# Ledger of designs, part 98: peptides against a protein of PDB entry 6A30

Target 1, 150 residues: chain A of PDB entry 6A30
Amino acid sequence: AQDADNVLQPIMDLLDSNLTLFAKICEKTVLKRVLKELWKLVMNTMERTIVLPPLTDQTMIGTLLRKHGKGLEKGRVKLPSHSDGTQMIFNAAKELGQLSKLKDHMVREEAKSLTPKQCAVVELALDTIKQYFHAGGVGLKKTFLEKSPD

## One batch from the design tools (peptide; made by RFdiffusion4, then SolubleMPNN)

Design b2_p23_7_s4 (from b2_p23_7, 12 letters changed)
Fold by OpenDDE base, seed 3:
Structure b2_p23_7_s4 (fold): chain B 150 residues (1-150), chain A 23 residues (1-23)
Amino acid sequence: as target 1 above (150 residues)
Amino acid sequence: SEKEERAKKIEEHLKKLREELKK
């Protein structure tokens, strides 16, 4: 549907850029850890955007960066000592915070439950995002993606 | 390199997903 395409295009553009970049610069183990943290960030951003309408974009970004961005800096991701790599991941996390704009596409009424149509669009979007992170088998395992909180 | 091979696989997969979405 046209509505699903409109929602997915911004997400796809963001993921295309970041996943391609990280695949080129990261070793296998580092890439996997980065992808796991990015997956959590994306899922949390989508959840908060849909479920918590009273939050501002700035509030959501700040909360997610504080929770996950600090985790990346504190060595959850064993990045090689290249200060440049850590900064790139931080910048990517900041960009992922802009997924809060998805709220405007998926939820018409503030503090309202999603309609069946909106739920179907969200499910389609989630399936597509899971396929991006799986990356034809070189990314995250399907079992990990399926067990992640939606 | 191994990195180059992974990057190529990701690029091809993402391209396929974008094409399927437009159908």
Scores: peptide ipSAE 0.318, ipTM 0.834, DockQ to the pose 0.652
Fold by OpenDDE base, seed 5:
Structure b2_p23_7_s4 (fold): chain B 150 residues (1-150), chain A 23 residues (1-23)
Amino acid sequence: as target 1 above (150 residues)
Amino acid sequence: SEKEERAKKIEEHLKKLREELKK
């Protein structure tokens, strides 16, 4: 439990701040679009952090932002706030730099295979993140989260 | 408002998840 908490805490902090913010400022349809983009960003960040340990957090985040920022623009996400939705996602992605703590827990062993313990922690982390994005039913659908490549 | 209600639900859900993880 303690190990899982240590790994998840940065992600939870990110999600708490961003999901709460988006829920306050976004209409339902806009919120879903933003959450989908954030979900993709989180998943890609986790994947790269686990699979590609030698990548710097900055390069990883920058690449993800460049790839997914275009997707949000295409969605015509009009946020009622003074901040552009793209900028908010950018800020959220920057906060994903805190996932470096997850990296520190995973990188200890050679990049090839996670230990069974590490796998269990990752699975728990993914399940928890899915629950966060589902947000008791007001967020993303479970079917979407389950079909998303982890 | 609908937004406020949604935000409250999210906050409550996130709080619950945090509490469950610490158990």
Scores: peptide ipSAE 0.326, ipTM 0.836, DockQ to the pose 0.683
Fold by OpenDDE base, seed 2:
Structure b2_p23_7_s4 (fold): chain B 150 residues (1-150), chain A 23 residues (1-23)
Amino acid sequence: as target 1 above (150 residues)
Amino acid sequence: SEKEERAKKIEEHLKKLREELKK
């Protein structure tokens, strides 16, 4: 349980901040598109993070995610004018893009078979993340989340 | 607004999920 929490907490913090922000600023259709791209990114990042030796990369991702997440909290979200919302989306996309670049620096260790414990942690993490993205029915559809190839 | 309502629902749902994970 504690290991799962350690893996999930950085992702949850990122998702909490970004999903809340996107929900406030995006129209329904835009939000859905953003969530789909974020879902792909999170899935790809998790796949790489878990396959890679657990300790060093999780801390880096967590630190990067935390640094970027804190940057989003500081602004008294005055209801952004359309321009401010666009800039926030751009900044969030830039942050997500940096996560994608981190992906390239993550050593493609050949898919060593996850230990049963690691698999269980991943499954729990995936279920939790799916719930975050579903967001009580206002986010992505369950069918989309379930069909997303791991 | 519809956006505000959606955002509130997301916040509430995420809060519940965080609370469930702490159990």
Scores: peptide ipSAE 0.290, ipTM 0.818, DockQ to the pose 0.644
Fold by OpenDDE base, seed 1:
Structure b2_p23_7_s4 (fold): chain B 150 residues (1-150), chain A 23 residues (1-23)
Amino acid sequence: as target 1 above (150 residues)
Amino acid sequence: SEKEERAKKIEEHLKKLREELKK
């Protein structure tokens, strides 16, 4: 239980902040698209975090998230600069992009088979995350979340 | 607005989930 909480809490904090923000600024179709991309990112991050035991420390996740926050080069997504909403989307996309960079630094250590304990933690974590992404029916469809490659 | 109502529903749902995780 404690190990699950240590892995889940950073993800839940991320989801709470970002889902609320996206719901405020995005139209329904845009929100669904963003949620699908976020879902993929979260799934990839979880897979790597659980396979790599050293990264289960909140300090490491927090430090990695904080360090990668600086490195997104200004360049490519010329979102039209002018609206406060665009800047918020850009900042949110930047945060998501930082999580993607976390993917690159999470060295694929050899796909160590998850222990039964790790599998149980992952299953509980996945169920909780699916509920977050479903968001009481205003988020992603259950059928999409269930068919996502586990 | 539709966006505001959606945001409120998400916030309420996330609050419930957080409360459930604390049990």
Scores: peptide ipSAE 0.278, ipTM 0.811, DockQ to the pose 0.581

Design b2_p23_8_s1 (from b2_p23_8, 11 letters changed)
Fold by OpenDDE base, seed 5:
Structure b2_p23_8_s1 (fold): chain B 150 residues (1-150), chain A 23 residues (1-23)
Amino acid sequence: as target 1 above (150 residues)
Amino acid sequence: DEFLKKRKEAIEKFKEEQKKKAE
Protein backbone atom coordinates (compact mmCIF):
# COMPACT_ATOMS: atom_id res chain seq x y z
CA ALA B 1 0.00 0.00 0.00
CA GLN B 2 2.67 2.50 0.96
CA ASP B 3 4.66 1.66 -2.15
CA ALA B 4 1.71 2.34 -4.40
CA ASP B 5 1.05 5.62 -2.67
CA ASN B 6 4.66 6.63 -3.06
CA VAL B 7 4.47 6.03 -6.79
CA LEU B 8 1.04 7.50 -7.38
CA GLN B 9 1.07 10.56 -5.18
CA PRO B 10 3.60 12.54 -7.22
CA ILE B 11 1.79 11.66 -10.43
CA MET B 12 -1.58 12.56 -8.98
CA ASP B 13 -0.26 15.85 -7.67
CA LEU B 14 1.13 16.72 -11.06
CA LEU B 15 -2.04 15.70 -12.82
CA ASP B 16 -4.25 17.54 -10.39
CA SER B 17 -2.27 20.73 -10.73
CA ASN B 18 -2.19 20.65 -14.50
CA LEU B 19 -5.73 19.44 -15.05
CA THR B 20 -7.13 22.01 -12.65
CA LEU B 21 -5.47 24.71 -14.69
CA PHE B 22 -6.51 23.29 -18.03
CA ALA B 23 -10.08 22.70 -16.90
CA LYS B 24 -10.37 26.38 -16.10
CA ILE B 25 -8.82 27.80 -19.24
CA CYS B 26 -9.55 25.28 -21.98
CA GLU B 27 -12.67 24.51 -23.91
CA LYS B 28 -13.93 20.93 -23.78
CA THR B 29 -12.30 19.90 -27.06
CA VAL B 30 -8.94 21.35 -26.09
CA LEU B 31 -9.19 19.77 -22.66
CA LYS B 32 -9.71 16.34 -24.20
CA ARG B 33 -6.60 16.78 -26.32
CA VAL B 34 -4.62 17.82 -23.27
CA LEU B 35 -5.92 14.81 -21.36
CA LYS B 36 -4.80 12.50 -24.14
CA GLU B 37 -1.32 13.96 -24.12
CA LEU B 38 -1.13 13.77 -20.33
CA TRP B 39 -2.26 10.17 -20.48
CA LYS B 40 0.51 9.34 -22.92
CA LEU B 41 3.02 11.12 -20.73
CA VAL B 42 1.88 9.26 -17.62
CA MET B 43 1.97 5.92 -19.39
CA ASN B 44 5.43 6.58 -20.76
CA THR B 45 6.65 7.71 -17.35
CA MET B 46 5.21 4.65 -15.65
CA GLU B 47 6.69 2.33 -18.24
CA ARG B 48 10.09 3.82 -17.67
CA THR B 49 9.70 3.76 -13.92
CA ILE B 50 8.83 0.10 -13.99
CA VAL B 51 11.83 -0.72 -16.14
CA LEU B 52 14.20 1.21 -13.91
CA PRO B 53 15.27 -0.24 -10.53
CA PRO B 54 12.42 0.24 -7.98
CA LEU B 55 14.41 2.11 -5.34
CA THR B 56 15.97 4.74 -7.54
CA ASP B 57 12.87 5.36 -9.60
CA GLN B 58 10.42 6.51 -6.98
CA THR B 59 12.87 9.12 -5.86
CA MET B 60 13.68 10.16 -9.38
CA ILE B 61 10.08 10.50 -10.51
CA GLY B 62 9.14 12.35 -7.37
CA THR B 63 12.13 14.61 -7.71
CA LEU B 64 11.68 15.16 -11.42
CA LEU B 65 7.95 15.76 -11.14
CA ARG B 66 8.52 18.09 -8.21
CA LYS B 67 11.26 19.89 -10.05
CA HIS B 68 8.98 20.48 -12.99
CA GLY B 69 5.85 21.04 -10.88
CA LYS B 70 7.42 23.73 -8.68
CA GLY B 71 6.60 26.24 -11.37
CA LEU B 72 2.92 26.03 -10.50
CA GLU B 73 2.78 27.80 -7.17
CA LYS B 74 -0.08 26.60 -4.95
CA GLY B 75 -1.32 30.13 -5.43
CA ARG B 76 -5.06 30.62 -5.74
CA VAL B 77 -5.27 30.76 -9.51
CA LYS B 78 -7.20 33.95 -9.96
CA LEU B 79 -9.31 33.56 -13.05
CA PRO B 80 -6.97 35.15 -15.54
CA SER B 81 -8.34 37.84 -17.79
CA HIS B 82 -8.80 36.69 -21.40
CA SER B 83 -5.30 37.89 -22.29
CA ASP B 84 -3.75 36.04 -19.36
CA GLY B 85 -5.45 32.78 -20.32
CA THR B 86 -3.40 32.38 -23.48
CA GLN B 87 -0.21 33.00 -21.59
CA MET B 88 -1.22 30.50 -18.92
CA ILE B 89 -1.91 27.87 -21.55
CA PHE B 90 1.47 28.57 -23.06
CA ASN B 91 3.18 28.30 -19.69
CA ALA B 92 1.35 25.11 -18.81
CA ALA B 93 2.19 23.65 -22.21
CA LYS B 94 5.80 24.62 -21.62
CA GLU B 95 5.77 22.82 -18.28
CA LEU B 96 4.32 19.74 -19.90
CA GLY B 97 6.94 20.02 -22.60
CA GLN B 98 9.61 19.97 -19.94
CA LEU B 99 8.10 16.78 -18.59
CA SER B 100 8.50 15.28 -22.04
CA LYS B 101 12.21 16.00 -21.81
CA LEU B 102 12.25 13.81 -18.74
CA LYS B 103 11.70 11.03 -21.22
CA ASP B 104 15.21 11.49 -22.54
CA HIS B 105 16.88 11.30 -19.15
CA MET B 106 15.28 8.05 -18.13
CA VAL B 107 17.72 5.52 -19.50
CA ARG B 108 15.82 2.39 -20.37
CA GLU B 109 17.60 -0.24 -18.37
CA GLU B 110 17.09 -3.84 -19.40
CA ALA B 111 13.50 -4.82 -18.69
CA LYS B 112 13.70 -6.84 -15.51
CA SER B 113 10.67 -9.00 -14.88
CA LEU B 114 8.47 -7.33 -12.29
CA THR B 115 7.89 -9.24 -9.10
CA PRO B 116 4.27 -10.17 -8.37
CA LYS B 117 4.21 -7.43 -5.76
CA GLN B 118 5.43 -4.85 -8.23
CA CYS B 119 2.88 -6.00 -10.76
CA ALA B 120 0.11 -5.60 -8.21
CA VAL B 121 1.28 -2.09 -7.39
CA VAL B 122 1.42 -1.16 -11.05
CA GLU B 123 -2.02 -2.59 -11.72
CA LEU B 124 -3.47 -0.64 -8.85
CA ALA B 125 -1.72 2.48 -10.02
CA LEU B 126 -2.99 2.05 -13.56
CA ASP B 127 -6.55 1.47 -12.40
CA THR B 128 -6.45 4.59 -10.28
CA ILE B 129 -5.01 6.68 -13.07
CA LYS B 130 -7.57 5.31 -15.52
CA GLN B 131 -10.35 6.25 -13.12
CA TYR B 132 -8.85 9.67 -12.72
CA PHE B 133 -8.69 10.29 -16.46
CA HIS B 134 -12.13 8.80 -17.05
CA ALA B 135 -13.61 10.97 -14.30
CA GLY B 136 -16.97 9.22 -14.28
CA GLY B 137 -17.37 9.63 -18.03
CA VAL B 138 -16.63 13.33 -18.34
CA GLY B 139 -12.97 12.74 -19.15
CA LEU B 140 -11.42 10.23 -21.52
CA LYS B 141 -13.37 7.26 -22.81
CA LYS B 142 -12.64 3.86 -21.27
CA THR B 143 -11.96 2.43 -24.70
CA PHE B 144 -9.19 4.93 -25.23
CA LEU B 145 -7.64 4.21 -21.84
CA GLU B 146 -7.81 0.44 -22.35
CA LYS B 147 -6.16 0.59 -25.76
CA SER B 148 -3.20 2.46 -24.37
CA PRO B 149 -0.16 0.21 -24.24
CA ASP B 150 0.39 -0.81 -20.65
CA ASP A 1 -16.64 21.61 -12.00
CA GLU A 2 -18.04 18.14 -12.46
CA PHE A 3 -14.77 16.97 -13.96
CA LEU A 4 -12.82 18.34 -11.01
CA LYS A 5 -15.25 16.77 -8.57
CA LYS A 6 -14.97 13.34 -10.17
CA ARG A 7 -11.18 13.54 -10.16
CA LYS A 8 -11.16 14.37 -6.47
CA GLU A 9 -13.49 11.48 -5.80
CA ALA A 10 -11.14 9.11 -7.62
CA ILE A 11 -8.17 10.33 -5.60
CA GLU A 12 -10.06 10.04 -2.33
CA LYS A 13 -11.24 6.55 -3.17
CA PHE A 14 -7.67 5.54 -3.91
CA LYS A 15 -6.46 6.93 -0.60
CA GLU A 16 -9.17 5.08 1.26
CA GLU A 17 -8.37 1.81 -0.47
CA GLN A 18 -4.68 2.22 0.29
CA LYS A 19 -5.47 2.97 3.91
CA LYS A 20 -7.57 -0.18 4.19
CA LYS A 21 -4.78 -2.27 2.70
CA ALA A 22 -2.25 -0.81 5.08
CA GLU A 23 -4.42 -1.78 8.11
Scores: peptide ipSAE 0.141, ipTM 0.705, DockQ to the pose 0.347
Fold by OpenDDE base, seed 3:
Structure b2_p23_8_s1 (fold): chain B 150 residues (1-150), chain A 23 residues (1-23)
Amino acid sequence: as target 1 above (150 residues)
Amino acid sequence: DEFLKKRKEAIEKFKEEQKKKAE
């Protein structure tokens, strides 16, 4: 249980911060697109974090996620004019894109089969994240979340 | 506002479930 919380809490904090910001600045249609891309990113990141040796990547993902989260606190978000919102989305997408490039440098070590304990932690984490993205029906559809490659 | 509320509820529910497992 404690191990699952240690993995989930940083992810949930990052998602809460980013989604709160996007929900305020984006129209509903744009927000849905952002949510879909964030979902894919989270799923891919979790898959890799679990498949790769646990210690080095948790620190790196946690540090990457924390570095991007801390950068948002200092700016008194003057609601930038419509033009600045687009640039912020572009920068966020670029940062997310760099997280995807971390994809190519993470050597596909042979997917060692997860231990039963690791599988249970992952399942719990996935259920929580699915609930977060579904948001009682106002977020992503359950069918979309369930079709994501487990 | 509803979206933010429902996300907060999901996080709170998760925290409560983790507390129950630690007890």
Scores: peptide ipSAE 0.139, ipTM 0.703, DockQ to the pose 0.344
Fold by OpenDDE base, seed 1:
Structure b2_p23_8_s1 (fold): chain B 150 residues (1-150), chain A 23 residues (1-23)
Amino acid sequence: as target 1 above (150 residues)
Amino acid sequence: DEFLKKRKEAIEKFKEEQKKKAE
């Protein structure tokens, strides 16, 4: 439980920060599209984190999440003019795109079989993230979240 | 606002359920 919380909390904090921003600046249709892309990104990141040895990944994920999180703090909350909102979306999309390039540098080390304990932690993590994205029915549909490649 | 509220409620509910499973 504690290990799952340690892995999940940084992801949840990142998601909460980004979704709070997107919910304020995006229309509902755009927000749903952003949620779908974030879901894919999270699933791909988790899949890779599961395939990669857990020890090196906490530092890399933490460093990557910290590098991306620090860009959001220095923004003095000026009411985004329409131009500023577009630039923020572009920057967020660029950051998400850079996370996709991180895909190429995460050398697929040999998929070490997860221990039963690690599998249980991952399942709990996935359920939490699914609930977060579903958001009591106002977010992504359960059918979309369940059809995501395990 | 409703979307963010429902997300927070879902997270809190999950934390409560996990706490009950750990007890």
Scores: peptide ipSAE 0.137, ipTM 0.699, DockQ to the pose 0.477
Fold by OpenDDE base, seed 2:
Structure b2_p23_8_s1 (fold): chain B 150 residues (1-150), chain A 23 residues (1-23)
Amino acid sequence: as target 1 above (150 residues)
Amino acid sequence: DEFLKKRKEAIEKFKEEQKKKAE
């Protein structure tokens, strides 16, 4: 349980911060597209983080995500003019793109078979993230979340 | 607002579930 929380909490905090921001600044249609891309990114990052030995990369991802997440809070929320919202989306996309590039530097350690315990933690994490993205039906459809390539 | 509310609720439920499992 503690291990699952340690893995999930940084991801959930990042998602909460980013999605709260996006929900405030984006129209519903744009938000839905952003959610789909974030879902793909999270799934891909989790897949890679799980396949990679859990210890070192979680701290780096959490630290990278924490450093970037804290930078966004300090700006006095002047109601972003449409230009500022676009720039924030661009910056967030750039940060997400850097996470995608970090993907290429994440040494493909050979798919060490996850221990049954690690698999259970991952499954719980995935279920929680699916619930978060579904958001009681106002987010992504369950069918989309289930069809996402595991 | 509903979207943010539901997400906050999902996070809170997750925290509660983790607390119950730690207990």
Scores: peptide ipSAE 0.141, ipTM 0.705, DockQ to the pose 0.286

Design b2_p23_8_s2 (from b2_p23_8, 12 letters changed)
Fold by OpenDDE base, seed 3:
Structure b2_p23_8_s2 (fold): chain B 150 residues (1-150), chain A 23 residues (1-23)
Amino acid sequence: as target 1 above (150 residues)
Amino acid sequence: DEFLEKRKKAIEEFKEELKKKEA
């Protein structure tokens, strides 16, 4: 289903942009905390975007995710100072905050059933996202990724 | 590094599988 693909691709782009930036500028401990919060946000956003809201809200979220993903590409520069790194983290956190606000203001509808094709796409996307966060064992633990953030 | 390599691999695999499903 084209609608599901349109939502999932921007999420992957956002993840790539954010994690690349944070991996470069954060200590390991800070990075791990950021990864956990980002995981929760992404999972909650996907659930709401695909299952609950009207098509109009799905389009809005997809556009927002793509916009933020592209915006972070400009930040993939070598930061000259720790102060600059802190500011970049602050800006990224602000962007994630806007994404969170958007999901909280989504109109809740009765859960829409996905077609078998849509379900297959969502499952593939979820597996990919889990692999991305796990990163062969250097990222988040599998047990954490397999647990619902709810 | 290993972290960057594994992330890149996951994204590439997703893109290839998505193309197969959309064909």
Scores: peptide ipSAE 0.130, ipTM 0.710, DockQ to the pose 0.228
Fold by OpenDDE base, seed 5:
Structure b2_p23_8_s2 (fold): chain B 150 residues (1-150), chain A 23 residues (1-23)
Amino acid sequence: as target 1 above (150 residues)
Amino acid sequence: DEFLEKRKKAIEEFKEELKKKEA
């Protein structure tokens, strides 16, 4: 559904931006830790999205993600330290902070039952996100992704 | 970057499958 794409694409774009940055600046062990935290955040966001009324939540998530994404471009806080690496870490941390704020805005409403079509879309989305984080074996382990609470 | 390429592929596959389910 176009609605699912509208919700997932901003999340994936934000993830791509963060992961690309962290992949460049972090050691492998640090990158794995970042991936685990991002995975938890995504799963929590998805859980809240499913519990919330599908139409209202999808629009809200998309709007919030767009607002946060646009805010990052304008809010370049010049860190006083001249090291390009420190500035990159700060920017990445700021982006992650925006995702956390999005989570806080997702108020748990009464769980409406998803239609079979919506369930299928969510399942597909989850599988895609798992594949994204696994990245052919260079990312998170399948066992970790499968044990994550749904 | 293998990691980036695998992620892009996952996104593309997802988009294609979504289009199939919307039809």
Scores: peptide ipSAE 0.140, ipTM 0.718, DockQ to the pose 0.268
Fold by OpenDDE base, seed 4:
Structure b2_p23_8_s2 (fold): chain B 150 residues (1-150), chain A 23 residues (1-23)
Amino acid sequence: as target 1 above (150 residues)
Amino acid sequence: DEFLEKRKKAIEEFKEELKKKEA
């Protein structure tokens, strides 16, 4: 449980921040597009993480993801004015761009086989992330979430 | 699990915001 929390929490914190922001500022269609891109980014990052480093590195990636998410204050974001919304989208896009750069720094090492415990942690993380993106049916479709972004 | 419960709440809040956009 603790290992799962260590890996999942930084990712979820980032997602919570970004999804909350996007839900407030984006029109439905735009939000859907943002969610899809965010999903792809997260999945690609996780996939590289699973293939490459031991749990210690997953924690590192979670930490890196958290560092990129820290720029979004947990405050009740009031509906921004039209001008403020654009700036928020820009800032959020910049943060996503940093995550993409992180992906590029993940050098594919030899695929280390995950232990059963590590697999369970990854599965829990994926399930939780899918729930965030699905959001009870108002977010991404389950069929999309089950599809590999590759 | 406290962590999972916290995340569940976050999901619910997110769902509510998305529903507002969908309506």
Scores: peptide ipSAE 0.102, ipTM 0.658, DockQ to the pose 0.051
Fold by OpenDDE base, seed 1:
Structure b2_p23_8_s2 (fold): chain B 150 residues (1-150), chain A 23 residues (1-23)
Amino acid sequence: as target 1 above (150 residues)
Amino acid sequence: DEFLEKRKKAIEEFKEELKKKEA
């Protein structure tokens, strides 16, 4: 339980910090798009953490971010001129990428098959993250969150 | 902001559930 809290708390703190920032600087429509991209990033990171051994550190997150970043180019949403919202998402993703270093510390212990207790904690964590992104209905729709690979 | 308040509540509920599982 403490080990799970040690991993989940930094993730939640990072998400809270980034979402607080995005909520302050983004309009609601932009915020929803940011939430969708963050959700995909979190789910991909968790899936890789659970399914794939921690081997390929920095390059895979960078490649995933680069592939998803290209999709934002076509929608010329004139974000107010100065801070390229793409750069902020990139920075947030880079901070989430630093969670991969936290992953290396935990996965070194978790390279063992997740015990039933660890699985239960991961499931609880996933449910909490879904609730966090849903935010009582003001965030992402439940149907969108449920279609994400559980 | 309702958005931030609901998120903080979700985090608090999670922390409470974790404490219940550790007890």
Scores: peptide ipSAE 0.148, ipTM 0.723, DockQ to the pose 0.305

Design b2_p23_8_s3 (from b2_p23_8, 15 letters changed)
Fold by OpenDDE base, seed 4:
Structure b2_p23_8_s3 (fold): chain B 150 residues (1-150), chain A 23 residues (1-23)
Amino acid sequence: as target 1 above (150 residues)
Amino acid sequence: DDFREKRLKAIEEFKKKQEEKRK
């Protein structure tokens, strides 16, 4: 229980800070897209944190950003200052990546199989994050959140 | 902002659930 809180609280604080900022600067349609991308980023980061051995924060972030950065170019969302919003998402992703260092404290046991305790923590984390992104129906649709980002 | 309030509620529910498990 304490371990779950120690991992999730920083993530939730980071998400709250970033989403509060994005909600202030983004129009509703842009915000929804940002939410979808953040959801994908969080899910991918969690998946990699669970499945992959501790990669250095820079390598995971760099690989995630390189893979996802190509997708955002096609949507001509004129963010007013393109540099600032992208930089903020980049910084948010970087900070989320730094939370992967918390993995080193959790993964000291058998790298490939989550212990039942770790599984329970991940399930709770995923449920909480889904609720957070759904935000009582104001955020992302449940159908979107229930779809595993292939 | 209703959106922030709903997000914060999700965090509070998580904290409550964690506290209940310690008990």
Scores: peptide ipSAE 0.376, ipTM 0.870, DockQ to the pose 0.357; fails the geometry check
Fold by OpenDDE base, seed 1:
Structure b2_p23_8_s3 (fold): chain B 150 residues (1-150), chain A 23 residues (1-23)
Amino acid sequence: as target 1 above (150 residues)
Amino acid sequence: DDFREKRLKAIEEFKKKQEEKRK
């Protein structure tokens, strides 16, 4: 229980700060797109933290940003310049890259496989993050959150 | 705003569930 809180609290604090900023600046449609990209970023970061041995933060973030940065360009909606939204997500992702602290808490055991305890923590973390992004229906749809980002 | 309130509620619900598991 305490382990899950120790993992989640830094993520939630960072997400709260960033999403508060985005909610003030972005229209609803833009905010929804930002939420989707942040969700993918969080999911990929968690997946890599669980599955991959400690890659350097820069490599993980750089790879994630390179994969997701292309997704924002194709939207014909005059989003604030494609560069600004991407840069904001980049900055948010860079800050979320401090999820290395999550990594240090979860990966301290070099175990190729999650222990049952670690699995339980991850499940609790995922459920909480899904609820956070759903935000009682104001945020992302449950159907979207239940799809594993490939 | 409502969006932030709902996000914070999700965190509070998590904390509540964790506290209930400790009792």
Scores: peptide ipSAE 0.340, ipTM 0.855, DockQ to the pose 0.387
Fold by OpenDDE base, seed 5:
Structure b2_p23_8_s3 (fold): chain B 150 residues (1-150), chain A 23 residues (1-23)
Amino acid sequence: as target 1 above (150 residues)
Amino acid sequence: DDFREKRLKAIEEFKKKQEEKRK
């Protein structure tokens, strides 16, 4: 139980801080796009942390940022002129990537298979993150959250 | 901010579930 809290709380705090900022500066359609990209980033980060052998945090972050940064740039998101909102999203993505300390809690051993305890933590984490992004229907649709980002 | 309130509710529900598992 404590392990799940230690893993999720930093992610939720970071997401709350960034999404609060984006909700203030972004129009609704832009915010929805930001949410989708953040969701993909979180899912890909979790997947890579669980499935891939210990990639250096830098390699994981660099790959995720490169893949998702291009997705954010392709969206003609009219961001308010005063904040390079693309840069802010990029910075937020970088900060999310630094939560790679999640790896120390989720992947104790080189074993590709999660222990039952680790599986339970991951399931709880995923459910909580889905609820967070759905936000009672104000955020992302459940059908989107249930689909693979791939 | 309804959006923030709903996000915070998800966090609170998570915390509650963790506390219930510790009892």
Scores: peptide ipSAE 0.349, ipTM 0.859, DockQ to the pose 0.364
Fold by OpenDDE base, seed 3:
Structure b2_p23_8_s3 (fold): chain B 150 residues (1-150), chain A 23 residues (1-23)
Amino acid sequence: as target 1 above (150 residues)
Amino acid sequence: DDFREKRLKAIEEFKKKQEEKRK
């Protein structure tokens, strides 16, 4: 129980800080797009942490940020001309790289299947994060959260 | 904002479930 709290609390605090900022500065359509990209980033980071051998935190985060950053560029979401919005999303995604703390708690050994205890922690973490992004229906739709980010 | 309140509620529900498991 304490292990799950130690992993989730820092992630939730970081997400709350970033989403509070984005909710203030973004109109509804832009905010929804930001939520979708943050969800994909979180899910891909968790999945890679579980399935792939621990790449150095910087390499994994850099690869995720580069893959999702290119996805933001292809989506001609004319973010209003303030160069600041894309940079803020990039900075928020870089800060979400502190999800490496999730890696340190969940990955005991580089290449083995999760133990039953680790699986239970992951399931609890995923359920909480889904509820957070859904936000009683104000955030992302459940159907979107249940789909693979791929 | 309603959006922030609903997000904070999800965190509170998580904390409650963790406290119930510790008893």
Scores: peptide ipSAE 0.318, ipTM 0.846, DockQ to the pose 0.363

Design b2_p23_8_s4 (from b2_p23_8, 12 letters changed)
Fold by OpenDDE base, seed 2:
Structure b2_p23_8_s4 (fold): chain B 150 residues (1-150), chain A 23 residues (1-23)
Amino acid sequence: as target 1 above (150 residues)
Amino acid sequence: DEFLKKRQEAIKKYKEEVKKKLE
């Protein structure tokens, strides 16, 4: 349980911060598109993090996510003008893009077979993330989340 | 916005459920 929480918490904190922001700024249709792209990004990042040795990458992702997530809280949310919202989306996209580039620097260590415990943690993490994106039916459809390439 | 409120409530409930499952 603690291991799963340690793996999930950085991702959930990132998702919570970014999705809460996007939900406030974006219209529903735009938000759905953003959610789809974030879902793909999270799945791809998790796939790579899982295939790569788990310990070092989670700390790096968590640290990167924590550094970028804390930077967003200090801004007194003046109702961003449409320009400020676009800039925040751009900054968030840039941060996500840096995560994608970090993906390229993540040394393809040979896919070490996950231990059964690691597999269970990953499965729990995936289920948790799916539920988060579904958000009781106000987010992405379950059918979309289930058809996403594993 | 009703949609945003509903989403925030759903996320809050889910976090609580996840926390309970991880306890």
Scores: peptide ipSAE 0.140, ipTM 0.709, DockQ to the pose 0.207
Fold by OpenDDE base, seed 4:
Structure b2_p23_8_s4 (fold): chain B 150 residues (1-150), chain A 23 residues (1-23)
Amino acid sequence: as target 1 above (150 residues)
Amino acid sequence: DEFLKKRQEAIKKYKEEVKKKLE
C-alpha cells in the first residue's frame, strides 16, 4: 500500500489539479478529448516506466508528468474569461504534445521482469487511475479505460 | 489516510464540475 501511494501521489496530485481545471474551462467535447489524451499519456508513461526503469524510478512517472505539468501549477483557478480559457486549453494541449514527443525518445531497454510485489503495486496504481478517469461515471467510459493505448 | 481523503475530495470536485458540463 505504501509503495503504491508513493507512486500514485505525484500522479494523482497532477491529475487532480489539471482535470479540475480542464473540467472548468473546457466545453464537453473538448473535455472528453483532453481526458482521452491524458489517459493515453499516463498509460504510455506507466508502460515505459514499467518496461524500462526499475520500480525505484516510479517517481519518474510523477516526475515525467510533473516536469511537463509544472507550467500549470499557477494555483488560483480563476474562472478564465472565454479568451483566457482558450489560451489555457492551448497551453494544456501543447504540454500534452510535448509529453507525447517524450515517448519517442525513451529507448526500449530490455523488459525488466516485475516481482509479484511490483506487479501488485502496478495493478493497484492502474485501478486507482482508472477510477479517477472514470470519475464515478461522468468521466471516461470504463470500456475506453480498458483499451490499451496503441 | 490523508492521501485517500485528498483524492476523494478532488474526485468529488471534479465529478461536480464534469457533471455540470455534461448536463
Scores: peptide ipSAE 0.109, ipTM 0.664, DockQ to the pose 0.050
Fold by OpenDDE base, seed 3:
Structure b2_p23_8_s4 (fold): chain B 150 residues (1-150), chain A 23 residues (1-23)
Amino acid sequence: as target 1 above (150 residues)
Amino acid sequence: DEFLKKRQEAIKKYKEEVKKKLE
């Protein structure tokens, strides 16, 4: 339990800082878009960190940023400050390098499947993050979070 | 549980900021 808390706390602190900042500076429509992109980034980073151990954190983050950055450009929502939102997501993604700590705790060997205990910790972490993004109904919709690849 | 308390505080803060933005 204490080990799980130690792993989750940095992630929660990162999310708190970023979500609070975005809520202050973004309009409603922009905020929703930023939250969706941040959610995708977090989930994909966690998935890749667990499934692809040989990749460095920087390489994974860089690949995710390039993929999502292109996706944000294709979504021509005429947001006047597209550049600012993209840059903020990019900065947030750099801070997600701390998700490597989750990998170090959950993945003992690069080539082995997760133990049942490790799976339970990952499931708890994912549930906690989903609940944070939902934020009691003021954040992302449950239906959106449930459609994301687990 | 300090973790649960901190999570609840973070969620509360976020709700307040979102509410303020929507008013």
Scores: peptide ipSAE 0.105, ipTM 0.658, DockQ to the pose 0.049
Fold by OpenDDE base, seed 1:
Structure b2_p23_8_s4 (fold): chain B 150 residues (1-150), chain A 23 residues (1-23)
Amino acid sequence: as target 1 above (150 residues)
Amino acid sequence: DEFLKKRQEAIKKYKEEVKKKLE
């Protein structure tokens, strides 16, 4: 449980911050598109984290998320003017793009078979993330989340 | 669990904001 929390907490903090922001600034169609792209990103990141040895990833994901998260803390929540909203979307897209570049630096180490304990942690993490994206029916549809390639 | 509590609060806030956008 504690290991799952350590892995999930940085992801959830990122998602909470971004989704709250996007819900405020985006119209319905844009918000749905952003949610779908975030879902794909999270699933791809988790898939890679599962394939990568567990020990190095907490430090790398934590360091990467911490390096990117530090930029958000200092901003006085001034309601971004329309120009600031576009820049925030651009910055969020840039951050998402950098996460995609992390994809290239994550050397596919040989898919080590997950231990049963690691599988249970991953299943719990996936369920938690699915519930978050579904958000009690106001987010992504269950059918979309369930049909995502495992 | 403090994590679950924070998650629930975040989801609640998100639901409220999304609901306002959909009205």
Scores: peptide ipSAE 0.112, ipTM 0.668, DockQ to the pose 0.048

